# Peptides against a protein of PDB entry 6IDX: the designs that were tried, part 130

Target 1, 380 residues: chain A of PDB entry 6IDX
Amino acid sequence: KELAKLSADVTFATEFINMDGIIVLTRLVESGTKLLSHYSEMLAFTLTAFLELMDHGIVSWDMVSITFIKQIAGYVSQPMVDVSILQRSLAILESMVLNSQSLYQKIAEEITVGQLISHLQVSNQEIQTYAIALINALFLKAPEDKRQDMANAFAQKHLRSIILNHVIRGNRPIKTEMAHQLYVLQVLTFNLLEERMMTKMDPNDQAQRDIIFELRRIAFDAESDPSNAPGSGTEKRKAMYTKDYKMLGFTNHINPAMDFTQTPPGMLALDNMLYLAKVHQDTYIRIVLENSSREDKHECPFGRSAIELTKMLCEILQVGELPNEGRNDYHPMFFTHDRAFEELFGICIQLLNKTWKEMRATAEDFNKVMQVVREQITRA

## One batch from the design tools (peptide; made by RFdiffusion4, then SolubleMPNN)

Design b2_p16_6_s2 (from b2_p16_6, 9 letters changed)
Fold by OpenDDE base, seed 2:
Structure b2_p16_6_s2 (fold): chain B 380 residues (1-380), chain A 16 residues (1-16)
Amino acid sequence: as target 1 above (380 residues)
Amino acid sequence: SLRARRMEEAAREAAA
């Protein structure tokens, strides 16, 4: 107990480390000897002292043995562990993952995200915070291939549901540290969109062009009387598509693929449009047809609006940026749906369309509408 | 917090 308190002092820590004191603490953990009177209390103070000493950055985290890692991971994986030991063990594992890629690899072999999820179902917010912090550390340090697998595990309805029900909708006020960890998890999740945001459309790729054609089909062919047999001429067909792409509100009516060559938002905008068209088809058709039938120059260009909105959402959500220490703003909505970004897009595109009408906007007012919509989204 | 600092450091290392 006294050692744990003194270990917070840098002068004491330096002297104690110089006396190989930290090695003695690691050996106490490695021994696993449960036979001592007050073992749990002694272990809790040992882990506290170890963590406080390591926090001075005097000793490398790579000094720890595989036996030490297995013992600490064991305290996290065992169902009946003292809360004080569990909390410190989670914090130690987090620190190991953050400070060493080699330790990350070893820890990722010893623990699963599923085991960490069990620690979210408890009433102790401190344990929940350390569990999410360790999940975030594992997510941050994961190689790209494993990061997608972890994201899929986060996309697993179970983790989101547990965070939503046991953390966010808990009967307790969310402390600043928990809010920060939820923010970090959100940022790391949105950073998975960066690849698509920075992917340019290839105007010559037929598969990508077929997606744009599918947007046209969903908007216009669902209502078209089958009696309009496509007239035989390739030129008439091209002219017809140019009209449809104008009605869809693309900037380039001849080749809409050119609108997706700008990064950001690149292909991510097309992904959002396709999601809206397939999952919220009635909303998509309504927005497109309402604006396509206007002759008063107050039509809201869907294609252009969707692209610029996707870009704006990426800017608001800071897609591709690292999490900041001082931030604790998270959106509970992102824990309610598997495709939360696309759902947010679907809400915001309706807001944009409404705001456009309320402002009686024309194409010249486009940037003003976008500024108003940005303020509306950021205040919500 | 110390945790926040570690995460920022780790994020910088992951971005490097």
Scores: peptide ipSAE 0.022, ipTM 0.678, DockQ to the pose 0.848; fails the geometry check
Fold by OpenDDE base, seed 4:
Structure b2_p16_6_s2 (fold): chain B 380 residues (1-380), chain A 16 residues (1-16)
Amino acid sequence: as target 1 above (380 residues)
Amino acid sequence: SLRARRMEEAAREAAA
């Protein structure tokens, strides 16, 4: 206990480390010897002292043995561990993950997100916070391929559900530290959109052009079998498609692919449009057809609006920005759906369409409508 | 916090 307190002092820590004191602490953890009187209390103080000593940055985290890592991971993965030990073990693992890629790899082999989710199903918000913090650390330090897997995994869906039900909709006020960890998790998840946001459409890519054609098909030929290969059309069909792309509200109604060459939002806008068209088909068709039938210059250009809205949402959500210490703002909606960004887009595009109508907007008012919509989204 | 600082440092390293 005294050691744990003294370990917070840099002078003491330096001298203690110089005497190989930290090695002694690690060996105590590695031994796992429950034979000591007050083992749990002693272990809790040992872990505290270890953390405080390591926090001075004098010793590399890579000094720890695999046995130590396994022992700490064991305290997190086992169902009946003292809360004080569990808390410190989560903090140690978090620190290991954050400070060393080699330790991340070892820890990722020893623990699963599923095991960490169990620590969210408790009444102790501190334990919940440390569990999310470790999840965030693992998510942050994961290779790019594994980050996407973590976000899409059933464990992540379950994590979101557990967070929603036990943290956000809990009867307890969310503390600043928890709010920060929820913010971090949100940021890390939205940053997975960055690749698509920065991907330019290739106007020569047939697969990407087929998506635009599919948007047209869903809007205007919803009962037609997609088996009619895009491109077998006579000049009359090309002219027909140009009209349809104009009705869809693309800026370049001759070659809509050109509208997706700007980054941001690049292909992410097309992804959102396709998601809306497939998942919320009735909403999509309604929005398109309501505006396509207007001859009064008050038509809301869906294609242009979808692109600019996607860009706006990326700006509002700060997609591609790293999490910072000072922010604790998170969106509960993020935890309600696995495709929360696309669902948000679907809500906001309806809001945009409504606002456009209410303002009796024309194409000249486009930027003004977008400004009003931005204000509406940011106030919600 | 020290934790938050570590997160920012790790985020910078992960973005590099």
Scores: peptide ipSAE 0.021, ipTM 0.660, DockQ to the pose 0.928; fails the geometry check
Fold by OpenDDE base, seed 5:
Structure b2_p16_6_s2 (fold): chain B 380 residues (1-380), chain A 16 residues (1-16)
Amino acid sequence: as target 1 above (380 residues)
Amino acid sequence: SLRARRMEEAAREAAA
C-alpha cells in the first residue's frame, strides 16, 4: 500500500527502478500464487505500484513478459475477479497496447472485444470506462485490415446496444473520463469513412455512373410503370438525362460524375445520396421533386447540397482527425444506429432543404445557407 | 490526464 502511494513520486520511482524493484513486482504477478492471506489486496497494490512506476516512462513497456501479459489478461477474462484487480488490469492492458505495437499483438491474441463487453454490463462506471478505453486502444493500434473487422463487431448491434443501455442511458451521470472514451470511440469509428471521403469518382467507371443513373431513376421513374423500357440511347435521351441531372441539382448537368471528383468528400457523398434514395426513398423523392418543379430560381440544388453537406459533416465529426485530449463531446445518435453517419446525413439534408426554403434562398445564397445549417447542426 | 496523453501519443504513432 505504501509502495503504491510512493510509486507516484518520480524521485522514489527512479530510485526504486534502479534497485530493480519493478522486476520484483512483475514476478509477484507472474507467480499467480493465491496462497497468501489478503492476496487480492496485495495484488491490487502491486498492480497499482507497477502502473504508477511505468507511468513515469523510465522503463519500456516491452520489458514485460508473456507470462505477465497472460496473468493480467486472465484477470480481465475471469468472471469472478475483485473489482480493484480488474480495474488495474484493464488500465495496464490499455497502457501496454498504447505504448507498444508488439504488446498490442500479444494482447490481441489473449483477449477479445466480446470479453471486454461483459465489463460494460456492470454498475461500476470506472470499470466501464477502463473497458472502453482498452477497446479504443485496441481499435487505434489495430492494423487497417483489422480495424474494419472491429468496426463490424461494433456495428453488430451488441457493443453499441450495451454502451447505449448500460452507459449512456444508465441511472448515473456520465463522468468526464467516460465521455472522453465515448468521444474517442466515435472518432475512431468515423475515421473509417476517410477512405471513401478521399476516394475520387472515376467518370469513366460505368458502375459508378450507374449509381448516378439509379439516383435519377429513383427520383423520376419510380412511379412510372417498368413497361417503359429504357428505349434506345438516342440524342433525345441524352438531352433528357441532362435535364434530369439539372433537376437533381448537380453542378455538372452533362456529366454529374465530375461533381464527385473533388476530395473531400469524394465518393462518400454519393454513398450518402444512394443510402437516402434507397432507405428513405419517400424523403429523397420529395426533396428532389419539390425543387425540380420550381422555375422561380428558389430551387435547392440537391446534388450540390448533398456533396457540400457531406463535406461539412466530415468536418464537424472530424473524419480523419485523431482524438484529442480533453475532448468529451460525443453524439448519442452514433450508438442508436448502425449507419449513423448516413442517418445523420438524411436528417441534415432535410434541415438544409427546410432552411433553404425559409431563407428564400437562390443559388447565390448557397454559402450563406450552408453557414446557417452548420450553426444549426453544431448547436443541436 | 496520463491516459489521454498516452492515447494522443499512440494516435500520432498510428497515423505515421
Scores: peptide ipSAE 0.022, ipTM 0.692, DockQ to the pose 0.891; fails the geometry check
Fold by OpenDDE base, seed 3:
Structure b2_p16_6_s2 (fold): chain B 380 residues (1-380), chain A 16 residues (1-16)
Amino acid sequence: as target 1 above (380 residues)
Amino acid sequence: SLRARRMEEAAREAAA
């Protein structure tokens, strides 16, 4: 107990480390010997002292043995009643993951996200906080392929559901530390969109052009009697498509692919448009057709609006930025759905379309409408 | 906090 308290002092820590004190503490953990009187209390103080000593950054985390890692991981992955040991073990694992890629690899083999999710289903918010912090550390240090897999996995959907139900909608106020970890998890999740946000459309890629054509098809051909399949020549079809792309509100209605060459938001805007068209088809068709039938210059250009809205949402959500210290602003809505960004886009595009109508906007008012919509989104 | 600082440092290293 006294050692754990003194270990917070840098002068004491330096002297104790110079005496190989950390090695003694690690060996106590490695031994796993439960025969000692007051073993659990002694272990809790040992882990506290170890963590406080290591927090000074004097000793590399790579000094720990595989046996030590397995013991600490065992306290997290196995059913244990001692909350004090569990809390410190989670904190040690988090620190190991953050400070060493080698330790990350070893820890990722010993524990699963599923085991960490079980520690969220408790009433202790400190345990919940440390469990999310370890998940965040694992997510941050994972290779890109594994990060994407983690985000798409059932475990991640389950994680969001458990966080929503047991943390956010819990009967206890969210502490600053928990709010920070929720913010971090949100930032790390949205940073997976960065690749698509920075991906330029290739105007020569037929597969990407087919997506734009699919947007046209969903908007205009789904309501047309299949009997009027335009059997006429390729040139008349191209001219017809140019009209359709104008009605869709693309800036470049001759070659809509050019609207997606600017990054940000690049292909992410097209992903949002396709999601809206496939998942919320009635809403998509309504928005497009309401504006395509107008001849009064008060049409809201859907394509342009969708692109600029996607860019705006990326700016508001700070997509591509790393989590900052001291930030704790998380959005509960992003834990309600697996495709929360695309759902937010679907809500905001309807808001934009409504605001455009209410303002009786023309194409010259576009930036003013976007400014009003930004204020509406940021106040919500 | 020391924890928040470590997260920020780790984030910088992961972005590099």
Scores: peptide ipSAE 0.023, ipTM 0.678, DockQ to the pose 0.865; fails the geometry check

Design b2_p16_6_s3 (from b2_p16_6, 9 letters changed)
Fold by OpenDDE base, seed 3:
Structure b2_p16_6_s3 (fold): chain B 380 residues (1-380), chain A 16 residues (1-16)
Amino acid sequence: as target 1 above (380 residues)
Amino acid sequence: SLRARRMEEAAREAAE
């Protein structure tokens, strides 16, 4: 107990480390010998002292043995471990993952996200916080190929549900530390959108062009009587499509693919449009047709608006930026749905369309409408 | 917090 307290002092820590004191602490953990009276209390203080000593950055985390890692991972993965030991073990694993890629690899083999999710189902917010912190560390240090798999896995869907039900909707006030970890998880999740945000559309890619054509089909052919099969020649069809792309509100109504060559938001805007068109088809059709039937220059250009809104949302959510220290602003809505970004887009595009009408905007007012919408989104 | 600092450092290293 005294050692754990003194280990927070840098002068004491330096002297103790110079005396190989940290090696003695690691060996105590490695031995796993439960034969001592008050073993659990002694172990809890040992782990506290170890953490405080390592926090000074004097000793590399790579000094720990595989046996030590397995013992600490065992305290997290095994049932019926003392809460004090569990808390410190989670914190040690988090620090190991954050400070060493080699330790990350070893830890990722010993523990699963599923085991960490079980620690979220407890009433202890400190345990919950350290469990999320370790998940965040694992997510941050995961190779890029594995990050997407982790995000799409059943474990992540289950994780969001458990966080929502046991943390966010819990009967206890969320502490600053938990709010920070929720913010971090949110940022790491949205950073998965960066690739699509920075992907330029290839105007020559037929598959991507077919998505734009599908947007047209959903908007205009779903209400068209099947009898107007356009039997007329390829050129008349192209001219008809140009009119349809103008009605969809693309800036380049001759070649809408060109609107998606700018990054950000690149292909992410097209993903949002397609999601809206498929998942919220009635809302999509309503927005497009309401504006396509207007001849009064008060039409809201859906295509342009969707692209600029996607870009704005990426800016507001800081997509592609790493989590900042001291921030704790998380949005509970992002834990309610698997495709929370696309759902947010769907809400915001309706808000934009409403605001455009209320302002009686024309194409010249576009930037002014976007500014008003930005203020509305950031105040919500 | 000391943890926040470590996350920022780890994030910086992951971005490099």
Scores: peptide ipSAE 0.016, ipTM 0.527, DockQ to the pose 0.840; fails the geometry check
Fold by OpenDDE base, seed 1:
Structure b2_p16_6_s3 (fold): chain B 380 residues (1-380), chain A 16 residues (1-16)
Amino acid sequence: as target 1 above (380 residues)
Amino acid sequence: SLRARRMEEAAREAAE
């Protein structure tokens, strides 16, 4: 206990480290010897002292043995571990993951997100916080190829549900530390959109062009079988499609694919539009037809609006940015659905359409409408 | 917090 307290002092830590004190502490953990009276209390203070000593940054985290890692991971993965040991073990694993890529690899083999989710199903918010912190560390340090796999995994879907039900909708106020971890998790989740946000549409890719054509089909040919593949498009069909793309509110009526060549938001805008059209078809059709049937200069250009709104949402959510210290703003809505970003887009595009009507906007007012919508989104 | 700082540092290193 005294060692744990003194280990917070840099002068003491330096002297203790110079005496190989950390090595002694690590060996105590590695031994796993439960035969001592008050072993749990001793171990809890040992882990505290170890963490405080390592927090000075004097010793590299890479100094720890694989046996030590396995022991610490064991305290997290085993059922019915003492809460004090569990808390410190989660904190140590988090620090290991954050400070060493080699330790990340070893830890990722020893523990699963599923095991960490079990620690969220408790009433102790401190344990919940450290569990989410470790999940966030693992997510942050995961290779790019593995991040997408982790996000798509059932474990991540389950994680969102558990966080929503046991943390956010819990009977206790969310502390600042938990709010920060929820913010971090949200940022890391939205950073998975960066690839699509930075992917330019290829105007020559027929498969991508077919998506734009599908948007037209859903809006204007809702009763027509998709089997009417645009065969050899007669000039009349091309002219018809140009009119349809104008009614959809694309900037380039001849080749709407050109509107998706700018990054951000690139293909992410098209993904949002397609999601809206397929999942919320009635809403999509209503928005498009309400604006396409107007003979006045007050049409809301859906295509342009969807692109700029997607870009705006990426800016508001800071897609591609790393989580910052001191921020704790999170949105509970992002834990309610697997495709929460697309759902947010669907809500915001309706808000934009409403605001456009209320302002009696024209194409010249586009930027003003977007500013008002930005303010509305950021206040909600 | 020390943890938040470590996350920020780790995030910077992961972005390099």
Scores: peptide ipSAE 0.019, ipTM 0.579, DockQ to the pose 0.894; fails the geometry check
Fold by OpenDDE base, seed 5:
Structure b2_p16_6_s3 (fold): chain B 380 residues (1-380), chain A 16 residues (1-16)
Amino acid sequence: as target 1 above (380 residues)
Amino acid sequence: SLRARRMEEAAREAAE
């Protein structure tokens, strides 16, 4: 107990480490000997002292043995471990993952995200915080291929539901530390959108052009049998499509694909538009048709608006940015839906369309409308 | 917090 307190002091830590004290602590953990009176208390203090000593950065985390890792992982994987031991074990694993890629690999073999989710179903917010922190550490340090697997696990309704029900909607106020971990989890999740955000559309890719055509079809031909493949476009049909793309509010009416060559938001904007058109078809059609039938210069250009809104949302959500210390702004909505980003887009595009109408905006007011919408989104 | 600093450092290293 006294050692654990003293280990927070850098001078003491330096001397204790010089005396191989940290090695003694690691060996105590490695031995796993439950025969000692007050073993749990002793172990809790040992783990505290170890963590405090390592936090000085004097000793590399790579000094730990595989046996030590297995013992610590064992404390996290066992259901009936003392809360004090569990808390410290989670913290140690987090620190190991964050400080060493080699330790990440070893830990990722010993523990699963599923095991960590079980620690979210407790009333102890500190345990919950450390569990999410470890999930975040694993997510951050995961190779790109494994990161997608973790994202899929997060996309599983279970993790989101557990966080939502046991953490966010818990009967306890969310502490700053938990809020930070939720923020980090969101940032890491949104960073999965970076690839699409930075993917330029190829204007010559027929498959991508077919998506744009599908947006037109859904908006204007929704009652037409899809079996009426638009036959080989006579010049009149090309002119018709150009008119349709103008009504959709694309900047380039001749070749809307050119509007998606700018990164950010690249193809992510097209993904959002397609999601809206397919999942919220009535909303999509309404927005497009309300503006397409106007000749009063107060039409809201949907295509342009969708692109710029997607870019704005990426900026607000810091897509492609690393989590920052001291930030704790998380959005509970992102735990309620599997396609939360696209749903947010769908809400925000309606807000944009409403704001455009209320402002009686013209194309010249576009940037001003976007500024107002940004303020509305960031205050919500 | 010390944890938050470590996370930020780890994030920088992962971006590199």
Scores: peptide ipSAE 0.019, ipTM 0.603, DockQ to the pose 0.877; fails the geometry check
Fold by OpenDDE base, seed 2:
Structure b2_p16_6_s3 (fold): chain B 380 residues (1-380), chain A 16 residues (1-16)
Amino acid sequence: as target 1 above (380 residues)
Amino acid sequence: SLRARRMEEAAREAAE
């Protein structure tokens, strides 16, 4: 107990480390010997002292043995462990993952996200915080291939549901540290959008062009009897499509694919538009048709708006940026749905369309509307 | 926060 307290002092830590004190502490953990009276209390203080000593950054985390890692991982994977030991074990694993890629690899073999989910179902917020912190550390340090697998596991309704029900909707106020870990998890999840955000559309790719054509079909052909497509020549069809793409609010009415060549937001904007059109078809059709029927120059260009909104959302969410240690702003809505970004887009595009009408905007006011919408989204 | 509630309410109203 006294050692754990003194280990927070840098002067004591330096002297104790110089006396190989950390090696003695690691050996105590490695031995796993439960024969001593008050073993659990002694172990809890040993782990505390170890953490406090290592936090000074004097000794590399790579000094720990595989036996030590297995013992610590064992305390996290066992169902009936003292809360004090569990908390410190989670913190040690987090620190090991964050400070060493070699230790990450070893820990990722010993612990699954499924085992960590069990520690989210407890009433102890400190345990929950360290469990999420370890999940975040594993996610951050994962290779790209494993990161996608973890993302799929996070997209699993189970982890999101557990976080939502046991952490966010818990009967206790969320502490600053938990809020930070939820923020980090959110940022890491949104960073998975970076690939699509930076993917340029190929105007010559037929499969990508077919998506734009599908947007047109959903907006304009869903109500039209397929029988009245006049068999008239390829040129009349091209002219008809140009009109439709103008009504959809694309900047390039002749080749809408050109609007998706700018990165950001690249193909991510098209993904959002297609999601809206398929999942929220009535909302999509309403927005498009309401603006396509206006002859008063107050039409809100859907295509341009969707692209710029997607870019704005990526900027607001800081897609592709590392989590900031000083931030704790998270949105509970991102834990309620598996396609939360696309759902957010669907809400924000309706807000944009409403704001455009309220402002009586024209195409010249586009940037001003976007600024107002940004303020609305960031204040919400 | 009031913000998080409004977004959650807006998400619920949009689902409804």
Scores: peptide ipSAE 0.006, ipTM 0.390, DockQ to the pose 0.024; fails the geometry check

